# Peptides against a protein of PDB entry 5KEZ, part 202

Target 1, 320 residues: chain A of PDB entry 5KEZ
Amino acid sequence: NVAIYNPFRPWWERYQPVSYKLCTRSGNEDEFRNMVTRCNNVGVRIYVDAVINHMCGNAVSAGTSSTCGSYFNPGSRDFPAVPYSGWDFNDGKCKTGSGDIENYNDATQVRDCRLTGLLDLALEKDYVRSKIAEYMNHLIDIGVAGFRLDASKHMWPGDIKAILDKLHNLNSNWFPAGSKPFIYQEVIDLGGEPIKSSDYFGNGRVTEFKYGAKLGTVIRKWNGEKMSYLKNWGEGWGFVPSDRALVFVDNHDNQRGHGAGGASILTFWDARLYKMAVGFMLAHPYGFTRVMSSYRWPRQFQNGNDVNDWVGPPNNNGVI

## One batch from the design tools (peptide; made by RFdiffusion4, then SolubleMPNN)

Design b2_p23_2_s4 (from b2_p23_2, 10 letters changed)
Fold by OpenDDE base, seed 3:
Formats: sequence, structure tokens, C-alpha cells
Structure b2_p23_2_s4 (fold): chain B 320 residues (1-320), chain A 23 residues (1-23)
Amino acid sequence: as target 1 above (320 residues)
Amino acid sequence: MKLDGYLWRPGSGFRDYFVERVP
């Protein structure tokens, strides 16, 4: 991915890929393979956050400022380490003036335009699908158990399916023969927009962002909410079917006030309430649960926003 | 954009959109 130095190595640089090389601040491919093997040998499975909707931001400077030293040029859409070129992006398909998503009520913009400037891959192309599948299959062959598909809301479900149909079975050294990768898709659907979580049910589970948002309001006792109202928690609250839901109290985005949830989201910063919410989530049968383990950073609020929300994990001069 | 009692607006960091609770 892009190595960003201003601010200094933010957490979100990880979501700006320039190649599919397994070479990042967390380690190289050999170290990753070793970790996956050791985890699998003790029954701990690894799921990869796969960033396949886009490459890096359109405004990032060209060069070799990347975690693996690969050259890239966002301006010319040149990613030779893949390789991708200008033919592999949706620049000509997006019809907005900026090239970015401008209206989230327009499903076509949401899928075909750039998410906050991130170069949008043309996932309708078999070439692009194949490059992504090769990346994911390499991970599967190493021994990962599945994937979180980042920014799934911004990909056409059919394109996702086409990629998933190219995937190998899981590594039989650790998984039953014929096992398929576990897939869950990040889709922010709080209602009111044309894109629905149900559009993605055919590909795997989806993130249920209503869960953390609503649970936060209840635990915080906002607007007269009571714990007794959780009697019909799950589908009774308008959430997706339990067998399609990936649930969580917070994630890396909304614990920083970004993404779906805002101020209602409970985080480790509010330890007591957070423990209550996580405890409830783990005790309740609805959905597949995910627990967030994060880190502290020096928060500095200005005009209601943390200006240090970019701060990445504890590191040694950028190396995690 | 209002989504089930929440408002989407540009954020201060990467992923420049966030949802806040609308009273």
C-alpha cells in the first residue's frame, strides 16, 4: 500500500493499495505465512481485510512511496506491480463532475465513482476480476480462512460474485476438503438509501451497522431507550437475518467518529458501557460476532472532531 | 443524508463520511 508520511503512517494508508504484494508495515510474505501456519496449527483462523474496490487515492504523488517499494502513478492510473492501467478503472463510467461519489442516493454513483478520491477499479472487466482472484487465491493457498470485503457497498454484487466464483477451496492441510472461504461484506445500510444489504446476501454475510448504532443508544439510555426494549433484539429491530449478519459494537472507522454510528457508538474509551455492550453481544444469539481490539492514541478534539483520528497502531518508526 | 436517525456528513479523516445521531 501507499506509505504516507504526512500525517506519519496513518492507519488508513492500509486501505490505499498499490499492489497485491504481501509486504506491509506488519511484515513480509514469509512472516505472514509463518503467522498463518502457527495460528492454524492451534485452531485460530485468519480472515483478511481485502481491499478490492479500489487502489490508492487519485491525489497521491507518483513514485515508490509504498510499503513494498513498488512504483505507482495515480495520475496515469499506472500500477505496474499488478499490473493495472487506465483501462482498468471506472473513470469513463463515472458521470459526476468531480469523479467522486456526490450523491449516495444514486446507486450508480456509489458503485462507479470514486469513494473519497480512491481510484475505482472496473470490476466488470474479467482482467480485473482475475487479478483480484489471483491475490485472494494466493492468500487462500497460504491458509487463510476467508475475507472481509472492504467497501462492498461500492461494488456491484454481481462483480463480487464473479470474483468469488474464481476462488479456490480452502487449504486442506487445515480445513475439510471442499471448504469455501468465509466471506463477509462491509455494507453500510442504515436505511434510506437505494443500496440494501440484501443485495449482497448471495455472496456471504454482511455487516449489520444498525447493531452497534442501536445498541449504543440503548446502553447510553438516549431518547428514553431501555434495556427491556431489547427483548426482540435482532430481526425484530429490523436487522438483517441472523445467518447473514456480522455484528459488532464498534469498528476501526466508527470508533473514530467515522462511518456509520457516530457518537452513539460505544468504544473502549467508555470502558464500562463498552463492556456492557460487548457482554450483551456475546451473550445474545443474533448474528456472527466480532470483537474489536484497538489501541489508545492522543485524542485532540477540535470542533467536535478528533484531529488525531489518523494515528495508527503502536509502532517503531513506522514498523508495526 | 439522514439514515434511520443518523446524518451522513463529511468527516475529518480518511473515509470522509460519517454518521452522527440526529436528535
Scores: peptide ipSAE 0.019, ipTM 0.621, DockQ to the pose 0.032
Fold by OpenDDE base, seed 1:
Structure b2_p23_2_s4 (fold): chain B 320 residues (1-320), chain A 23 residues (1-23)
Amino acid sequence: as target 1 above (320 residues)
Amino acid sequence: MKLDGYLWRPGSGFRDYFVERVP
């Protein structure tokens, strides 16, 4: 991914890829392979947060300022480490003046335009699908169990399916022969927009952001909400079917106060309430549960916003 | 009993979102 220095190496630089090389501030490919092997050997399975909707921001300077030193040029859409060129992006499909998503009520913009300046890959192209599949298959062959598909809302479900159809079975050294990768898709659907979580049910599970948002309000006792109202928690609250839901109290985005769910989201900063929410989530049968493991950072609020929400995890290889 | 709904809106920052209660 790109190396961002202002602010200094933020967490979100990881979501701006310039190649599919396994070489980041989290480690190199050998270290990753070693970890996956060790984890699999003791029954701990690994899924990867796969960023396949886009490459880096269009405003990032060209050069080799990346975690693995790969050259890239956002201006010319040149990513030779893949390789991608100008033919592999949706610039010509997006009809907005800025090239970015301007109206989230326009599903075509949401999927064909750039997410906050991130260069949008032309996933309709078999070439692009194949390059992504090669990346994911390499991970599968290493021994990962599945994927979180980042920014799935911004990809056409059919394009995702086309990629998934190219994937290998899981590594038979650790998984039963013929096993398929576990797939869950990040789709922010809190209602009121044309893109629905149900659009993606055919590809795998979907993140249910209503879960953390609503649970937060109940645990916080906002607006007179009571725990007894959770009697029909799940589908009864209008959530997606349990077998399609991946549920969580918080994620890395909304933990920083700006993700979907707003101020209702409970985090480790609200320790007592957070433990109550996580306890409830783990006890209740609805959905596939995910527990957050994060880190502290020096929060600094200005005008209600944490100006240090960019701070990444502790790192001992800051030279890359 | 179901709580009031929310509407998702994009923020100005990278991966910045905010939620408003549906009136």
Scores: peptide ipSAE 0.018, ipTM 0.571, DockQ to the pose 0.034; fails the geometry check
Fold by OpenDDE base, seed 5:
Structure b2_p23_2_s4 (fold): chain B 320 residues (1-320), chain A 23 residues (1-23)
Amino acid sequence: as target 1 above (320 residues)
Amino acid sequence: MKLDGYLWRPGSGFRDYFVERVP
């Protein structure tokens, strides 16, 4: 991915890929392979956060400032380490003046235009689908158990399906023959927009962002909400079917007050309430549960916003 | 048991999403 130095190595640089090489601040491919093997050998499975909607930001300077030293040029859409070129992006399909998503009520913009400047891959092309599948299959062959698909809301469900159809069965050294990768898709659907979580049910599970948002309001006792109202928690609250839901109290985005949920989201900063929420989630049968493991950073609020929300995990001069 | 949506507000983070408010 791109190495960002202003601010100094933010967490979100990880979501600006310039190649599909397994070479980042967290380690190299050999170290990753070793970790996956050791985990599998004791029954711990690995699921990869796969960034396949886009490459890096359009305004990033060309060069070799990346975690593995790969050259890239956002201006010319040149990513030779893949390789991608200008033919592999949706610049010609996006009709907005800025090239970015401007109207989230326009599903075509949401899927064909750039998410906050991130170069949007043309996932309709078989070439692009195949390059992504090759990346994911390499991980499957190493021994991962499945994937979180980042920014799934910004991809056409059919394009995702086409990629998934190219995937190998899981590695038979650790999984039964014929096993399929576990897929869950990040889709932010709190209602009011044309893109729905149900659009993606055919590809696997989806994130249910209503879960953490509503649970937060209840446990915080906001708007007169009571714990007794959780009697019909799950589908009774308008959430997606349990067998399609991946549920969580917080994630890396909304822990910082962004990406759906707002101030209602409970985090480790609210230790007592957070433990209550996590305990409830783990005790209740609705959905597939995910528990967050995070870190403290020096928060500095200005006009209601944390100016240090970019701070990544503890590191040694940029190395995790 | 009402469902509430959230309006997007600018932040300092790179990965900010817009979510429509539920009526």
Scores: peptide ipSAE 0.019, ipTM 0.593, DockQ to the pose 0.035
Fold by OpenDDE base, seed 2:
Structure b2_p23_2_s4 (fold): chain B 320 residues (1-320), chain A 23 residues (1-23)
Amino acid sequence: as target 1 above (320 residues)
Amino acid sequence: MKLDGYLWRPGSGFRDYFVERVP
């Protein structure tokens, strides 16, 4: 991915890829392979956060300032380490003045325009699908168990399906022969927009962002909410079917007060209430559960916003 | 239970937006 130095190596640089090389601040491919092997050998499975909707931001300077030293040029859409060129992006399809998503009530903008400046890949092209599939298959062959698909809301479900249809079975050294990768898709659907989580059910599970948001209001006793109202928790609260849901109390985005969920989201900053919420989630049968493992950072609020929300995991001069 | 309404708003984070409860 691109190496960002202002601010200094933020967490979100991970979501600005410039290649599909397994070479980042966390280590190289050999180290990753070793980790996957060691984890699999003790029954711990690895799921990769796959960033396949986009490459890096359009305003990032061209050069070799990346975690693996690969050259890239956002201005010309040149990513030779893949390789991608200007033919592999949706610039010509997006009709907004800025080139970014401007109206989330326009599904075409949401999927064909840039997410906050991130160069939007043309996933309708078989070439692009194949490059992504090759990346994911390399990970499967290493021994990962599945994937979180980042920014799935911004990809056409059919394009995702086309990529998934190219995927290998899981590595038979650790998984039963014929096993398929576990897929869960990040889709922010709190209602009110044309894109629905149900659009993606055919590809795998989806994130249920209503879960953490609503659970937070209940645990906080906001708006007269009571724990007794959780008797019909799950589908009874309008959530997606349990077998399609991946549920969580918080994620890296809403820990920082952005993304989805708002002020109701419980995090480790409110330790007592957070433990209650996580305990409830783990005890309740609804959905496939995900527990957050995060870190503290020196929060500094200015005008209601944490100016240090960019801070990534503890590191040594950028190396994790 | 009824789900509360949510409103998209410009944010300061990487994704440049956040969703909050509609009053």
Scores: peptide ipSAE 0.018, ipTM 0.589, DockQ to the pose 0.033

Design b2_p23_3_s1 (from b2_p23_3, 8 letters changed)
Fold by OpenDDE base, seed 1:
Parts: C-alpha cells; sequence; structure tokens
Structure b2_p23_3_s1 (fold): chain B 320 residues (1-320), chain A 23 residues (1-23)
C-alpha cells in the first residue's frame, strides 16, 4: 500500500493498495505464512481484510513511496505491480463531475464512482476479477480460512460473485477437502439508502451495523431504551437473518467516533459498558460474532473531534 | 421491544465521507 507520512503512517494507509504483494507494515509474506501455519496448527483460523474495490487515492503522488517499494502512478492509473492500467478503472463509467460518489441515494454512483477519491476498479472486467482472484487464491493457498470484503457496498454483488466463483477450495492441509472460504462483506446498511444488505446475501454473510449501534443505545439507556427490550434481539429488531449476519460491538471505523453508529458505539474507552455489550453479544445466539482487538492512542479532542483518530497500530520493529 | 424500526441513514452518518480516507 501507499506509505503516508503526513500524518505519519496512519491506519488508513493500509486501505490504499498499490499492489497485492504481502509486504506491508504488518509484515512480509514469509512472516504471514509462518503466522497462518502456526495458527492453523492450533485450530486458530485466519481471515483477511481484502481490499478489492479500489486502489489508492487519486491524489497520492506517483513514485515508489509504498510499503514494498512498488512503483505506482495514480494519475495515469498505472499499477504495474498487479498490473493495472487506465483500462481497469471506472473513470469513464462514473458520471459525476468530481469522479467521486456525490449521492449515496444513487446506487450507480455508490458502486461506479470513487469512494472518497479512491481509484475505483472496474470489477465488471474479467481481467480485474482474475487479478483479484489470484490475490485471494494466493492467500487461500497459504492457508487462510476466508475473507472480509472491504467496501462491499461499493461493489456490484454480481461482480463479487464472479470473483468468488474463481476461488480455490481451502488448503487441504488444514481444512476438509472441498471447503469453501468463509466470506463476509462489509455493507453499511442502517436504512434510508437504496443499497441493502440483502443484495449481498448470495455471496456470504454481511456486517450488521445496526447491531452495535442499537446495542449501544440500549446499554447507554438512551431514549428510554431498556435491556428488557432485547427479548427479541436479532431478527425481531429488524436485523438481517442470523445466518447472514456478522455482528460486532465496534470496528476500527466507528471506534473512532465516526461513520456508522456514531456516538452510540461502545468501545474500550467505555470499559464497563463495553464489557457488558461484548458479554451480551457472546452470550446471545444471534449472528456470527466478531470481537474487536484494538489499541490505545493519544486522543486529542478539538471541537468534539479527535484530531489523532488517524493514529495507526503500534509499530516499532522497523517494518516500513 | 423493537419492531423493525430503522432510523434514517443520515442520522447515523454513514453516508458522509468515509472516515480515514482523505483524497
Amino acid sequence: as target 1 above (320 residues)
Amino acid sequence: SRAYMVEDASFWGHSAPIFGYPA
């Protein structure tokens, strides 16, 4: 991915890929392979946060300022490490003046235009699908058990399916023969927009963002909410079917006070309430549960906003 | 208890620019 130095190596640089090389601040491929092997050997499975909707931001300077030194040129859409070229992006498909998503009530914009400047891959092209599948298959062959598909809301479900149809079975060294990768898709659906979680049920599970948001309001006792209201928690609250839901109290985005859920989201900063929420989530049978493991950063609030919400995970081992 | 009530998307702010993705 791109190396961002202002601010200094933020967490979100990881979501701006310039190649599919396993060579980032998280480690190199050998280290990753070793970790996957060690985990699998003790029954711990690995899923990868796969960023396949886009490459890096269109405003990032061209060059070799990336975690593995790969050259890239956002201006010309040149990513030779893949390789991608100008033919592999939705520049001509997006009809907005800026090239970015301007109206989230327009599903076509949401899927064909750039997400906050991130160069949008033309996932309708078999070439692009194949390159993504190669990346994911490499991970599958290493031994990962599945994927979180980042920004699935911004991809056409059929394009996702086309990619998934190209995937290998899981590595038979650790998984039963014929096993398929576990797939869950990040779709922010809190209602009010045309794109729905149900659009993606055919591809795998979907993130249920209403879960953490509503649980937060209940635990915080906002608007007269009571724990007793959780009697019909899950589908009874209008959530997606349990077998399609991946549930969580917080994620890396809304943990920082922005995005889906807003201030209702409980985090480790509210330790007691957070433990209550996580405990409830783990005890309740609804959905497939995900527990957040994060880190502290030096929060600095200015005008109600944490100006240090960019701070990335600790790294002091020399990995660039 | 709740009965399939979903709040407006704008209230939750998820239609705003994605956090951590400056252009």
Scores: peptide ipSAE 0.029, ipTM 0.629, DockQ to the pose 0.033
Fold by OpenDDE base, seed 2:
Structure b2_p23_3_s1 (fold): chain B 320 residues (1-320), chain A 23 residues (1-23)
Amino acid sequence: as target 1 above (320 residues)
Amino acid sequence: SRAYMVEDASFWGHSAPIFGYPA
């Protein structure tokens, strides 16, 4: 991915890929393979956060400032380490003046235009699908158990399906023969927009962002909310079917007030309430649960916003 | 009360995009 130095190695640089090489500030491919093997051998499975909707930001300077030293040129859409070229992006397909998503009520913009400047891959092209599948299959062959598909809301469900159809079965050294990768898709659907979580049910599970948002409101006792209202928690609250839901109290985005949920989201910063929420989630049968493991950073609020929301995990001069 | 009804998800309005690039 792109190496960002201003601010210094932020967490979000991970979501700006320039290649599919398993080579980052967390380690190289051999180290990753070793980790996967060690985890699998003790029954711990690995799921990869796969960034396949886009490459890096369009405004990033060209060069070799990347975690594996690969050259890239956002301006010309040149990513030779893949390789991608200008033909592999949706620049001509997006019809907005800026090239970015401007109207979230337009599903076509949401899927064909750039997410906050991130170069949008043309997933309709078999070439692009195949390059992504090769990346994911390499991970599968190493021994990962599945994937979180980042920014799934911004990809056409059919394009995702086409990629998934190219995937190998899981590595039989650790998984039953014929096992398929576990897929969960990040789709932010709080209602009010044309793109729905149900559009993606055919590809795998979907993140249910209503879960953390609503639970936070109840636990905080906002607007007279009571714990007794959780009697029909789950589908009774308008959530997706339990067998399609991946649920969580918080994630890296909404810990920082981004993504979905706003101020209602509970985090480790509110330890007592957070423990209550996580405990409830783990005790309740609805959905497939995900527990966040995060870190403390020096928050500095200005006008209600944390100016240090970019801070990444503990590191040694940029190396994790 | 909410204990006995399906909530209207539209109450939350539009979702914000993920934070992966400086504005």
Scores: peptide ipSAE 0.035, ipTM 0.635, DockQ to the pose 0.031; fails the geometry check
Fold by OpenDDE base, seed 5:
Structure b2_p23_3_s1 (fold): chain B 320 residues (1-320), chain A 23 residues (1-23)
Amino acid sequence: as target 1 above (320 residues)
Amino acid sequence: SRAYMVEDASFWGHSAPIFGYPA
């Protein structure tokens, strides 16, 4: 991915890829392979956060400032380490003046335009689908068990399906022969917008962001809500079917206090309430559970916003 | 009551990623 130095190596640089090389602040491919092997050998499975909707931001300077030193040029849409060119992006398909998503009530913009300037891949092209499948298959062959698909809301479900149909079975060194990768898709659906979580049920599980938002409100006792109201928790609260739900109290985005639940989201900063929420989640049968492992950072609020919300995990001069 | 109806995105804003990723 792009190496950002201002601010110094923020967490979000990870979501600006310039290649599919397994070479980042977390380590190189050999180290990753070693970790996957060691984990699999003791029954711990690895699921990769796969960034396949986009490449890096359109305003990033061309050059070799990336975690694996690969050259890239956002201006010309040149990513030779893949390789991608100008033919592999949705620039001509997006009809907004800026080239970015401007209206989230327009499903076509949400899927064909740039997410906050991130260069949007033309996933309708078989070439692009194949390059992504090659990346994911390399990971499958290393021994990963499945994937979180980042920014799934911004990809057409049929394009995702086309990619998934190209995937190998899991590595038979650790998984039963014929096993398929476990897929869960990041889709933020709190209602009121045209793109729905149900659009993606055919591809695998989806994130249920209503879960953390509503649980936080109840645990905080906002608006007179009581724990007894959780008797019909799950589908009874309008959540997606349990067998399609990936549930969580918080994630790295909403842990920083904006969107997809806002201030209702409970985090480790609210230790007592957070433990109550996580305990409830793990005890209740609804959905497939995910527990957050995060870190403290030096929060500094100015005008209600944390100016240090960019801070990434503990590191040694940028190396994790 | 034990029943509850989830509110739509108008309460939370857009159901979209909260961050832009600047250069």
Scores: peptide ipSAE 0.030, ipTM 0.641, DockQ to the pose 0.032
Fold by OpenDDE base, seed 3:
Structure b2_p23_3_s1 (fold): chain B 320 residues (1-320), chain A 23 residues (1-23)
Amino acid sequence: as target 1 above (320 residues)
Amino acid sequence: SRAYMVEDASFWGHSAPIFGYPA
């Protein structure tokens, strides 16, 4: 991914890929392979956050400022480490003036335009699908158990399906022969917008962002909400079917007070309430549960916003 | 902040929708 130095190595640089090489701030491919092996050997499975909707931001300077040293040029859509070129992006499909998503009530913009400047891959192309599948299959062969598909809302479900259809079975050294990778898709659907979580049920599980948002409101006792209202928690609250849901109290995005759930989201910053919410989630049978492991950072609020919400995990001069 | 330090709900993939639930 792009190595960002201003601010200094933010967490979100990981979501600006320039190659599918397994070189990051966390280590190289050999170290990753070693970790996966060690984890699998003790029954701990690894699921990779796969960033396949886009490459890096269109405004990032060209060069070799990347975690694996690969050259890239966003301006010319040149990512030779893949390789991708200008033919592999949706620039010509997006009809907005900026080239970015401008209206989330327009599903075509959401899928075909850039997410805040992130170069949008043309996932309709078999070439692009194959490059992504090769990346994911490499990980599968290493021994990962599945994937979180980042920004799935911004990909056409059919394109995702086409990629998934190219995937290998899981590594038989640790998984039963014929096992398929576990897939869950990040889709922010709080209602009121055209794109629905149900559009993605055919590909695997989806994130249920209503879960953390509503649970936070209840635990915080906002708007007169009571714990007794959780009697019909799950499908009874209008959430997606349990067998399609991946649930969580917070994630890396909404932990920072933005996006799905906003201020209602409970985090480790509110330790007692957070423990209550996580405890409830783990005790309740609805959905596939995910527990967040995060870190403290020096929050500095200006006009209600944390100007340090970019801060990544504790590191040694950029190396994690 | 997925790509940049931007204070925009749309950056997170939604436009701050309102949703209902059974009382």
Scores: peptide ipSAE 0.028, ipTM 0.631, DockQ to the pose 0.034; fails the geometry check

